# Designs tried in a protein design run: peptides against a protein of PDB entry 6IDX. Part 160

Target 1, 380 residues: chain A of PDB entry 6IDX
Amino acid sequence: KELAKLSADVTFATEFINMDGIIVLTRLVESGTKLLSHYSEMLAFTLTAFLELMDHGIVSWDMVSITFIKQIAGYVSQPMVDVSILQRSLAILESMVLNSQSLYQKIAEEITVGQLISHLQVSNQEIQTYAIALINALFLKAPEDKRQDMANAFAQKHLRSIILNHVIRGNRPIKTEMAHQLYVLQVLTFNLLEERMMTKMDPNDQAQRDIIFELRRIAFDAESDPSNAPGSGTEKRKAMYTKDYKMLGFTNHINPAMDFTQTPPGMLALDNMLYLAKVHQDTYIRIVLENSSREDKHECPFGRSAIELTKMLCEILQVGELPNEGRNDYHPMFFTHDRAFEELFGICIQLLNKTWKEMRATAEDFNKVMQVVREQITRA

## One batch from the design tools (peptide; made by RFdiffusion4, then SolubleMPNN)

Design b2_p18_5_s2 (from b2_p18_5, 9 letters changed)
Fold by OpenDDE base, seed 5:
Structure b2_p18_5_s2 (fold): chain B 380 residues (1-380), chain A 18 residues (1-18)
Amino acid sequence: as target 1 above (380 residues)
Amino acid sequence: SRWELRRRRQEEAAREAA
């Protein structure tokens, strides 16, 4: 107990470390021997002293043994651990992950996001904060091939639902540290969109062209009586598609794939359009057909609007921005749905279409409409 | 504070991963 207090002092810490005192603390954890009277209390103070000593940055985190890592991971994975031990163990794991790639690899084998979810269901906000911090650390240190697995874990309705219900909608105010960790988690989640945002469509990729064709099919063929099979003439069919792509509001009516070659938003705009068309089909069809039937030059170009809106949302959400230590602004909405970005797009495209109508906009007013929509989104 | 140190380390880790 006294050691834990003294370990916060840098002078004492330096002297204690020079005496190999930190090694003694690690060995106490490694021993796992519950035979000592007051073991839990002693362990809690040992872990406190260890953290305070390591936080001075004098000793590398790589000094810890595999046995130590397993013991600490064990305290996080076991259901009946003292709250004080659990909190310190989460803090140690997070520090190990952040400070060492080699420790990350070992910890990622011992700890799952599923185990950390249980620590979000508690009433202790400090435990919740360290659990999210550890998730964030695991995400940050994950190699690119594993980031998608982490993404999928965040996309899991369970993690989001628990964060929403037990953290965000908890009966207590969110402290600054929790707000920061939620912000970081959100930034990391948005950065998964960066790949798609920076992916150019290949106009020669048939699979990607088939998605654009599917957008056309959903908009125009789903409501058409099956009796008007478009006549067999290849030229009439191509001319018909050009008309359909114009009605969809693409800039390039001949080859809409060219509209997705600009990055940002690249393929992410096509992903949003396809999501809207499949998940909110009635909304999609309504937006397209309402504008396709207009001959008054007040048509809202859906394709162009979807692309520019996707770009705007990426700018508003700061997709690709690194987590900033000073920020704590998070959007609770992004914890409400697994496809929250696409759902936001679906809300915003309806807002855009409404705003376009209200402004009686033409194609010349496009940028003005987008600016008004930006202000509406950022105020909501 | 411990949290200020952690925030800094988290930002550093983000820069290294970018």
Scores: peptide ipSAE 0.537, ipTM 0.955, DockQ to the pose 0.950
Fold by OpenDDE base, seed 1:
Structure b2_p18_5_s2 (fold): chain B 380 residues (1-380), chain A 18 residues (1-18)
Amino acid sequence: as target 1 above (380 residues)
Amino acid sequence: SRWELRRRRQEEAAREAA
């Protein structure tokens, strides 16, 4: 206990470290010897002293043994009754992951995000905060090949639902640190959209062109069987498609694929449009047909609007930006649904279409409508 | 604070991963 308090002092820490004091603390953890009187209390103080000493940055985290890592991971992965040991163990693991790629690799073998979910269901907000911080650390240190696996783990309905129900909708005020860790987790989640946001459509890729054709089919041929391969169309069908792409509100009516060559938002806009068309088909058809039947120059260009809205949402959500240490703003909505970005797009495109009608906008008013919509989204 | 140190290291780790 006294050592744990003194370890916060840099002068004491330096002297204790010079005497190999950290090695003694690590060996106490490595021993796992539950036979000591007051073992849990002793261990909690040992872990506190270890953290305080290591936080001075005098000793490399790489000094810890595999046995030490396994013991600490064991305190997190096993059902432990001692909250004090669990809290410190989560804090140690998070620090190990952040400070060393070598330690990340070893810890990632011992602990899964699924095991950390159990620590989110507790009433202790500090444990919840360290559990999310450890998830964030594992995400940040994941190699590129494993980032998708971490993404998939975060995309798990279970993790999102638990964070929503036990953290965000908990009966306790969210502390600033929890808000920051939720912000970081959200930023890391939005960075998964960056690849698609920066992917240019290839106008020559038939598979990507087939998606645009599917958007046209859903809007105008909803009763027709998908069996009509797009390739067999007579010149009249090509001319009809140009009209349909105009009615869809693409800027390039001849080759709508060209509208998706700009990054941002690249292919992410097409993903949003396809999601809307498939998941919210009635809403999609309504928006398209309401504007396709207009000859009064007050038509809302859906295709252009969807692209610019996707770009705007990426800007508002700061997709591709690094997590900032000073921020704590998170959006609870992103924990409510697996496809929360696409759902937000679906809400915002309806808002845009409504705002366009209310303003009696023309194509010349496009930027003004987008500015009004931006203000509405950012105030919500 | 310990949390300030962690936040800084999270930001550093994000820069290293980018």
Scores: peptide ipSAE 0.537, ipTM 0.955, DockQ to the pose 0.942
Fold by OpenDDE base, seed 2:
Formats: sequence, structure tokens, C-alpha cells
Structure b2_p18_5_s2 (fold): chain B 380 residues (1-380), chain A 18 residues (1-18)
Amino acid sequence: as target 1 above (380 residues)
Amino acid sequence: SRWELRRRRQEEAAREAA
């Protein structure tokens, strides 16, 4: 206990480290010898002293043995461990992951996100915070090939639902540190959109063009059998599609694929449109047909609006930005749904369409409408 | 604080991974 307190002092820490004191602490953890009276209390103080000593940055985290890592991981993976040991073990693992790629690799083999989820279901907010911090660390240190797997684990309904129900909707006020870790998790989740946001549509890719054709089909041919191969259209059919793409509100009525060559938002805008059309078909059809049937030049161009809205949402959410140490703002909505960005798009496109009507906007007012919508979204 | 150090290291790790 006294050692743990003194270990916070840099002078004491330097002297203790110079005496190989930290090696003695690691060996105490490695030994696992429950033979000592008050083992749990001594272990908790040992882990505290170890953390305080390592936080001075005098010793590399790579000095720890595989046995030490396994013992610490064991305290996190076991369902019934002393809370004081668990909290310190999570903190040690998080520090190991953040400070060493080699330790990350070893820890990622010993610990699953599923095991960390169990530590979110507790009433102790410090344990919850360290569990999320460790998840964030594992996400940050994951190689690119595994980053998508981690992303998919976050997209798993289970982790999101537990965070939502046990952390966000908990009966306790969220402390600033938990808010920061939730913010970081959100930023890391939004950065998964960056690839699609920066992907240009290839106007010559038939598969990508077929998605645009599917948007047209859902809007205008809802009763027609999809068996009519999109490629075999007579000149009359091409002219018909140009009219349909105009009614959809694309800027390029001849080749709507050209509207998705701008990055941002690139293909992410098309993904949002397709999601809206498939998941919220009635809303999509209503927005498109309501504007396509107007003769008063007050038509809201859906295609252009959807592209610019997607770009705006990426700007508001800072997609592709790094997590800032000073921020603690997170959006609980992003924990409520698997496709929360696309759902937000679906809400915001309806808001845009409403605002367009209320303003009695024309195509010349487009930028003014977008500015009003931006203010509405950022105030919500 | 311990958390301030961790936040800084987390931001550093994010920069290294970008």
C-alpha cells in the first residue's frame, strides 16, 4: 500500500526502478502464489505500484514476460475476480496494448471482445471505462486486415446494446472519462465510412451502374419484374431513363454515375441512397415521387440533395478525423442501430425535403437550404 | 493524471495507425 502510494512520486520511482524493484513486482504477479495471507490485497497494491511506476515512462512495456501477460489476461478473462484486481488488470492490458505492438499481438490472442463485454455489465463505471478503453486500444492497434473484424464486432448488436443499456442508459451520470472513451469508440466507428467516402464511382463499372438503375427501378417500376435486363434498352429506353434520372434529381441526367465521382462523399452517398430505397422504401418513393410530380419549379432534387447531405454528414461527424484527447461528445443514437449512419441520413433527408418545402426553395436556393439544414442538424 | 496520460497515448496510437 505504501509502495503503491510512493510509486506515484517520480523520484521514488526512479530510485526503485534503478534497484530493479519493478522486476520484483512482475515476479510477484508471475508467481501466482495464493499462499500469502491477504494475497488479493497485496496483489491489488502490487498492480497499482506497477502501473504507477510504468506511467513514469522510464521502463519499456516490452520488459514484461509472457507469463505476466497471461496472468493479467487471466484476471480479466475469469468471471469471478476481485474488483480491485480486475480494474488494475484492465488498466495494465490497455497500457500494454497502447504502448507495444508486440504486446498487442500477444494480448489479442488471449482476450476476446466477448470477454470484455462481461465487464461492461457491471455497476462499476471505472471497470466499464477501462473495458471500453481496452476495446479502443485493441481497435487502434489492430492491423488493417483485422480492423474490419473489430469493426464487425462493434457492429454486433450485443456490444452496442450492452453499451447503450448498461453505460449510456445507466442510472449513474456518465463521468468525463467514460464520455471520452465513448467518443473515441464513435470516432473509430465513423472512420470505417472513410473508405466508401473516398471511393470514386467508376462510370464504366456495370455493377455500380446497376445500383443506380435499382434506385430508378424502386422509385418508378415498383410493380415491374426485375427480369428486364438493364443493358438491352433500345434508344427509347435510354431516353426514358434520362427522364427518370432527371426526376430522381441527379445533376447528370445522362450518366448519373458522374455525380458519384466526387470524393467526398463518393460511393458512400450511393450506399445511403440504396439503404434508404431498400430499408425505408415508402419514405424513398414518397420523397422521389412528390418532387417528380411538381410543375412549379419547387422540386427538391433528391440525387443532388442526397450526395450533398452525405458530404455534410461526413463533415459534421468528422469522418476520417483522429480522436482528440480533449473531446467527450458522443451521440447515443449511434449505439441504437447497426446502420446508424444510414438511419441518420434517412432522417436528415426527410428534414431536408421538409425544409425545402417550407422555404419554397428552387434549385437556385439549394445552398441556402443546405445551410439551414446544417444548422438544424447541428442543434439537434 | 493517469487518464490524461492514457488519452494522450491513445491519440498517439491513433496517429500511428493512420
Scores: peptide ipSAE 0.542, ipTM 0.955, DockQ to the pose 0.920
Fold by OpenDDE base, seed 3:
Structure b2_p18_5_s2 (fold): chain B 380 residues (1-380), chain A 18 residues (1-18)
Amino acid sequence: as target 1 above (380 residues)
Amino acid sequence: SRWELRRRRQEEAAREAA
C-alpha cells in the first residue's frame, strides 16, 4: 500500500527502478501464488505500484515476460476476479497494447473482444471505460488485415447493443473519460469508411457498372411487365439508358460511373445508394420517381444529391481524422445500427428531398439546398 | 492524471498507425 502510494512520486520511482524494484513486482505477479494471506489485496497494490512506476516512462513495456502477460490476461478472462484486480489488469493490458506492437501481438492471442464484452455488462463505469479503452487499443494496433475483423466485431450487434444498453443508456451519467473512449471508438469506426471514401470508381470495371445498372433496374424495371423484352436495338437501349440515368439525377447521363471518380466520396456514395435501393427499396423508388416525373425544372437530382450528401456526411463526421485527446463528443445513434452510416444517409437523403421541395429549388439552387441540409443535420 | 497520459498515448498510437 505504501509502495503503491510512493510509486506516484518520480523521485521514489526513479530510485526504486534503479534498484530493480519493477522486476520484483513482475515476479510477484508471475508467481501466481494464491497461498499468501491477503493475496488479492497484495496483488492489487502490486499492480497499482507497477502501473504508477511504468507511467513514468523510465522502463520499456517490453521488459514484461510472457508469463506476466498471461497472468494479467488471465485476470481479465476469468469469470470471478476481484474488481480491483480486474480494473488494474484491464489498465495494464491497455497500456501494454498501446506502447508495444510486440505486446499487442501476444495479447491479441490471449484475449478476445468477446471476453471484454462481459466487462461492459457491469455497473462499474471505470471497468467499462478500461474495457472500451482496451478495445480501442486493440483496434489502433491491429494490422491492416485484422482491422476489418475488429470492425466486424464492432459491427457485431452484440457489442454495439451492449455499449448502447449498458454504457450509453446506463443509469449513471457518462463521465468524461468514458465519453472520450466512446468518441475514440466512433472515430475508429468511421475511419473504416475512409477506404471506400477514397476509392475511385473504375469506369471500365464491369462489376461496378453493374451496380449502377442495378440502381436503374430497381428504380425503373421493378414495375415493368416482363413482357417488354427489350428489343434488339442496341442504340435505342443506350439512348434509353441515358434518359434513365438523367432521371436518376446523375451528372454524367452517358456514363454515370464518371460521377464516382471524384474522391471523396468515391465508391462510398455508390455503396450508400445501393444500400438505400436494396434495404429501403420503396423509399428509393419513391424518391427517384417523384423527381423523374417532373418537367418543371424543380426535380431533385438523386444521383448528384446522393454523392454530395455522402461527401457532406463524411465532412460532418470527420471521416479519416485521427482521434484527438481533448474531444469527448460521440453520437449515440451510431451504436443503434450496424449500418448506421448508411441508415443516416437514408434519413438525410429524404431530408434533402423534402428540403428541395420546400425551397422550390432548381438545379441552380443546389449548393444553397446543401447548405440548408448541412445546418439541419448538424443541429439534430 | 493517469487518463491524460492514456489519452496522449492513444493519440500517439493513432498517429503511428496512420
Scores: peptide ipSAE 0.536, ipTM 0.954, DockQ to the pose 0.912

Design b2_p18_5_s3 (from b2_p18_5, 9 letters changed)
Fold by OpenDDE base, seed 5:
Structure b2_p18_5_s3 (fold): chain B 380 residues (1-380), chain A 18 residues (1-18)
Amino acid sequence: as target 1 above (380 residues)
Amino acid sequence: SRFELRRKRMEKAAKEAK
């Protein structure tokens, strides 16, 4: 207990470290000897002292043994561990993951996200915070190939639901540290959109062109009686498609694929449009047809609007930016749906369409509408 | 605070992961 308190002092820490004191503490953890009277209390103080000493940054985290890692991971995976030990163990694991890629690899083999989820179901917000912090550390340090798998684990309705129900909708005020960890989780998750945001459409890729054609089909052929399938020649059909792509509000109505060659938002805009068209088909069709039936120059160009809105959302959400230590702003909506970005897009495109109508905008007012919409989104 | 130190470590780790 005294050691744990004194270990917060850098002078004491330096002297204690020089006396191989950290090695003694690690060996106490490694021994796992439950034979000592008051083992749990002693262990809690040992872990406190260890963490405080290591937090001075004098000793490399790589000094820890695999046995130590397994013991600490064991305290996190075992259901009957004292809360004080659990909290410190989560904190130690987080620190190990953040400070060493080698330790990350070892810890990622010993601990599952599922085990960490169980620690979110508790009423102790500090444990919840350290559990999310460890998840975030694992996410951040994950190789690119595993990062999507971790995101899919977050997209698992279970983690999001637990965070939503036990943290966000909890009866307790969210502390600044929890808010920061929720922010970090969002940043790390939204950064997975960066690849799609920076992916240019290939105008020659038939599969990608077929998606644009599917957007046209959903908008114009879904309500049309199949009897009026224009059996007319290839040129009339091409001219018809050019008209349809104009009605969809693409800038390049001859080859809409060209609108997706600019990055950002690249293919991410097409993903959002396709999601809207498939998941919210009635909303999509309504937006397109309401504007396609207008001949008054007050039509809202859906295609252009969707692209620029996707770009704007990426800017607002800071897609591709690193988590900042000073930020704690999180969006509760992120935890309500697995496709939260696409759902946000679906809400915002409706807001844009409404705002366009209210402003009686023309194509010349496009940037002004986007500015108003940006202000509306950032105030919500 | 311990949390502040860890936030700095997270930011550092994020910079190193890019």
Scores: peptide ipSAE 0.233, ipTM 0.868, DockQ to the pose 0.876
Fold by OpenDDE base, seed 2:
Formats: C-alpha cells, sequence, structure tokens
Structure b2_p18_5_s3 (fold): chain B 380 residues (1-380), chain A 18 residues (1-18)
C-alpha cells in the first residue's frame, strides 16, 4: 500500500527501479501464489505500484514476461475477478498495447473483444471506461488488414449494441473520460472510410461503371430486369444515358465516372449513392425524379450534391485524422446502425434537398446551399 | 491523472500508427 503511493513519486520510482524493485513486483504477479494472507489486496497494490512505476517511462514495457502477460490477461478473461484487480489489469493491458507492438501481438492472442464486452455490462463506469480504452488500443494497434475485419465482426456489432444500451442509454451521466473513449472509438471507425475516400474511380473499370449504370437503372428503369441491359449501347442509347446522367445531376453527363476521380471523396461518394439507392430506394427515386422533372432551373443536382455532401461529411467527421486528446464529442447515432456513415449521408442528402427548395436555389447558389447545410449538420 | 497520461500515450501511439 505504501509502495503504491510512493511509486507515484518520480524520485522514489527512480531509486526503486534502480534497485530492480519492478522485477520483484512482476515476479509477485507471475507466481500467482494465492497462499498469502490478503492475496487480493496485496495483488491490487502490487499492480498499482507496477503501473505507477511504469508510468514514469523509465522502464520499457517490453521487459514484462509472457507469464506476466498471461496472468494479467487471465484476470481480465475470468468472469469473477476482484474489481480492483480487474481495473488495474485492464489499465496495464491498455498500456502494454499502446507502448509495444510485440506486446499487442501477445495480448491479441490471449484476449478477445468478446471478453472485453462482458466488462461493459457492469454498473461500474470506470471498468467500462478501461474496457473501451483497451478496445480502442487494440483497434489502433491492429494491422490495417485486421482493422476492417475487426470492425465488421459480430463482436463489433455486439459491442455497439452493448455500448448503446449500457453506456449511452444508461441511467448515469457519461463522465468526460468515457465520452473521450467513445469519441476515440468513433474516430477509429470512421478512419476506415479513408481508403474509399482517397480511392479515385477508374473510368475504364467496367465494374465501377456498372455501379453508375445501376444508379441510372434504379432511378429510371425500376421495372426493367437488369439482364435486358444490352452492353452494346448503340449511339442512341449513349445519347439516352447522357440525358439520364444529366437528370441524375452529374457534372459530367457524358462520363459520370469523371465526377468520382476527385479525391476526396472519390469512390466513397459512389458507395453512399449506391447504398441510398438500394437501401432507401423510395427516398432515392423521389429525390432524383423530383429534381429531374423541374424545368424552372431550381433542380438540385443529385450527383454533384451527393459528391460534395460526402466530402463535407468527411470534413465534419474528420475522416483520416488522429483522435484528439482534448475531444470528448461523439455521435450516438454511430452506435445505432452498422452503416452509420451511409445512414447519416441519407439523412443529410434529404436535408440538402429540402434546404435547396427552401432557398429556391439555382446551380449558382450551390456553394451557399452547401454552407447552410454544413451549419445545419454541425448544430444538430 | 492516470487517464491524462494514458491519453497522451494513446495520442502518441496514434501518431506512430499512421
Amino acid sequence: as target 1 above (380 residues)
Amino acid sequence: SRFELRRKRMEKAAKEAK
């Protein structure tokens, strides 16, 4: 107990570390010797002292043994552990993951997100905060190939549901630290959009062109079987498609693929448009047809609007930026849907279309409409 | 606080992960 208090002092910590005191603490954890009177209390103080000592940054986290890691992971994976031990174990694992890629690899083998989710289903907000902090650390330190898999996994869907129900919709105020961890989780998840945001459309890629064609089909040929679209567009069909792409509000009516060559938002805008067209088909068709039937120059160009809105949303959400230490703002909607970005796009494109009408905008007012929409989104 | 120190570590780790 006194060691745990004194370990916060840098002078004491330096001397204790110089005496190999930290090695003694690690060995106490490694031994797992439950024969000591007050083992749980002693262990809790040992873990506190260890963490405080390591927090001075004098000793590398890589000094810890595999046995130590397994013991700490064991305290997190067991369903019935002393809360004081669990809290410190989560904090130690987080620190290990953040400070060492080698420790990350070992920890990722010993613990699952599913085990950490169990620690979110408790009334202790501090435990919940440390559990999310560890999840965020694991997410941040995961290789790029595994980040997407982790985000798409059932564990993440379940995680979002548990966070929503037990943290966000909990009967207690969210503390600043929890809000920060929720913010970090949101940022890390939205950063997965960066690849698509920076992916240019290839105008020669047939599969990408087929998506644009599908947008046209859904808007104008909803009753026609896609099988009957003969790939050999006669000149008359090309001219017909040019009209359709104009009605869709693309800037390049001849080759809409060119509108997606700008990054940001690149292919992410096309993904949003396709999601809207498939998942919210009635909304998509309504927006397109309402604006395509206007002869009064007050038509809202859907294609251009969707691209610029996607770009704006990426800017508002700071897609590709690092989590800021001082921020604690998060969007609860992110935890309500698997495809929250695309759903946000679907809400915002309707808002844009409404705002365009209310302003009686023309193509010359486009930037003014976008500015008003930005203010509306950022105030909501 | 211990949380503030860990936030700094998170920010550092985030910078190193990019």
Scores: peptide ipSAE 0.234, ipTM 0.869, DockQ to the pose 0.852; fails the geometry check
Fold by OpenDDE base, seed 3:
Structure b2_p18_5_s3 (fold): chain B 380 residues (1-380), chain A 18 residues (1-18)
Amino acid sequence: as target 1 above (380 residues)
Amino acid sequence: SRFELRRKRMEKAAKEAK
C-alpha cells in the first residue's frame, strides 16, 4: 500500500527501479500465489505500484514476461475477479497495448473483444471506462487488415447496443474520462471511411458507372425493370441520360463519373448517395424530383451538393485524423445506428435541401448555402 | 500526455477504492 503511493513519485520510482524493485513486483504477479493472507489486496497494490512505476517511462514495457501478460489477461478474462484487480489489469493491458506493438500482438491473442464487452455490462463506470479504453487501444494498434474486423465487431449491434444502453443511457452521468473514450471510439470508427474518401472513381470502370446509372434508375425509372442494361443505348438514350444527369445535379452531366475523381471525398460521396437512394428511397426521390422539375434557376444540384456535403462531413468529423487527447465530444447517434455516417449524411442532405429552398438560392449562392449548412451542423 | 492522463485515472481509481 505504501509502495503504491510512493511509486507515483519520480524520485522514489527511479531509486526503486535501480534496486530491481519492478522485477520483484512482476515476479509477485507471475507466481500467482493465492494462498497468502490478503492476497487480493496485496495484488491490487502490487498492480498499482507496477503501473505507477511504468508510467514514469524509465523502463520499457517490453521488459514484462509472457507469464506476466497471461496472468494480467487472466484477471480480465475470469468472471470472478476482484473489482480492484480487474480495474488495474485493464489499465495495465491498455498501457501495454499503447506502448508496445509486440505486447499488442501477445495481448490480442490472450483476450477477445467479447470478454471486454462483459465488463461494459457492469454498474461500475470506471471498469466500463477502462474496458472501452482497452478496446480503443486494441483498435488503434491493430494492423490495417484487422482494423476492419474490429470495426465490424463494433458494428456488431451488440457492442453499440451495450454502450448505448449501459453507458450512454446509464443511470449515472458520464464522466469526462468516459466521454473521452467514447470520442476516441467514434474517431477510430470514422477513420475507416478514409479509404473510400481517398478512392478515386475510374470513369472507365463499368461497375462504378452502373452505380451512377442505378441512381438515375431509382430517381426516374423506379417502376421500370432493371433488365435494360445501359451499354447498347442509341444516341437518343445517351442524350436522355445526359438530361437525367443534369436533373440529378451533377457538375459533369455528360460524364458524372468525373465528379467522383477528386479526393476527398472520392467514392465515399457515391456510397452515401447510393445508401440514401436504397435505404431512404422516398427521401431521395423527393429531393431529386423537387429540384428536377424546377426551371426557375432555384434548383438544388443534388449530385454537387452530395459530394460537397460528404467532403464537409469528413472535415467536421476529422476523418483520417488521430484522436485528440483533450477532446471529449461524441455524437450519441454514432451508437444508435450501424451506418451512422450515411445516416448523418441523409439528415444533412435534407437540411441542405431545406436551407437551399429557404434562402431561395441559385447556383451562384452554392458556397453561401454550404457555409450556412456547416454552421447548422456544427451547432447541433 | 497519455501518461499523465493514465496516472490521473489510476490516482482517481486508487482514491475511489478506499
Scores: peptide ipSAE 0.069, ipTM 0.670, DockQ to the pose 0.051
Fold by OpenDDE base, seed 4:
Structure b2_p18_5_s3 (fold): chain B 380 residues (1-380), chain A 18 residues (1-18)
Amino acid sequence: as target 1 above (380 residues)
Amino acid sequence: SRFELRRKRMEKAAKEAK
């Protein structure tokens, strides 16, 4: 206990480290010797002292053995561990993951996000905070190939539901640290959109062109069987498509693919449009047809609006930015749905369409409408 | 605080991960 307290002092820590004190502490954990009187208390203080000593940054985290890692991971993965040990073990794992890629690899083999979810279903907000912090650390340090898997794990209705119900909608005020960890989790989740946001459409990619054609089909040919292959169009059909793409509100109604060559928002705008068209088909068709039937110059150009709105949402959500240590602003809505960004887009495109009508806007007012919509979104 | 130190480590790790 006194060692744990003294370990917070840098002068003491330096001297204790020089005496190989950390090695002694690690060996106590590695031994797993439950035969000692007050083992749990001793272990809790040992882990405290270890963490405080290591937090001075004097010793590399890579000094820990695989046996130590397995013991600490065991305290997190095993049921019926003392809360004080669990808390310190989560904090140690977080620190190991953050400080060493080698330790991340070892820890990622020993623990799963599923095991950490159990620590979110508790009334102890400190345990919840450390569990989310460890999830965030694992997510942050995951290689790109595994980062999507971590995102998919977050997209799991169970994890989101648990965070929403046990953390966000809990009967307790959210502490600053928990709010920060929720913010970090959102930032890391939104950063997965960065790839698509920065992906330019290839105008020669037939599969991407087929998505644009599918948007046209859903809007104008909703009852027509998809069997009409897009390639066999007569000159009349090509001219018809140009008209349809104009009615869809693309800037380049001859070659709509060109509208998606600018990054941001690149292909992410097309993803949002396709999601809206498939998941909220009635809303999509209504928006498109309502504007396509207008001859009064008050038509809201859906395609252009969707692209610029996607860009705006990326700017508002700071997609691709690093988590900031000082921020704690999180959006509860992003815990309600797995496709929360696309759902937000679907809400905001309706807001844009409404605002356009209310303003009696023309194409010349486009930037003004977008500014008003930005203000509406940022105040909500 | 311990949390502030960890936040700084997280920020550092985030910069190293980009």
Scores: peptide ipSAE 0.238, ipTM 0.869, DockQ to the pose 0.875

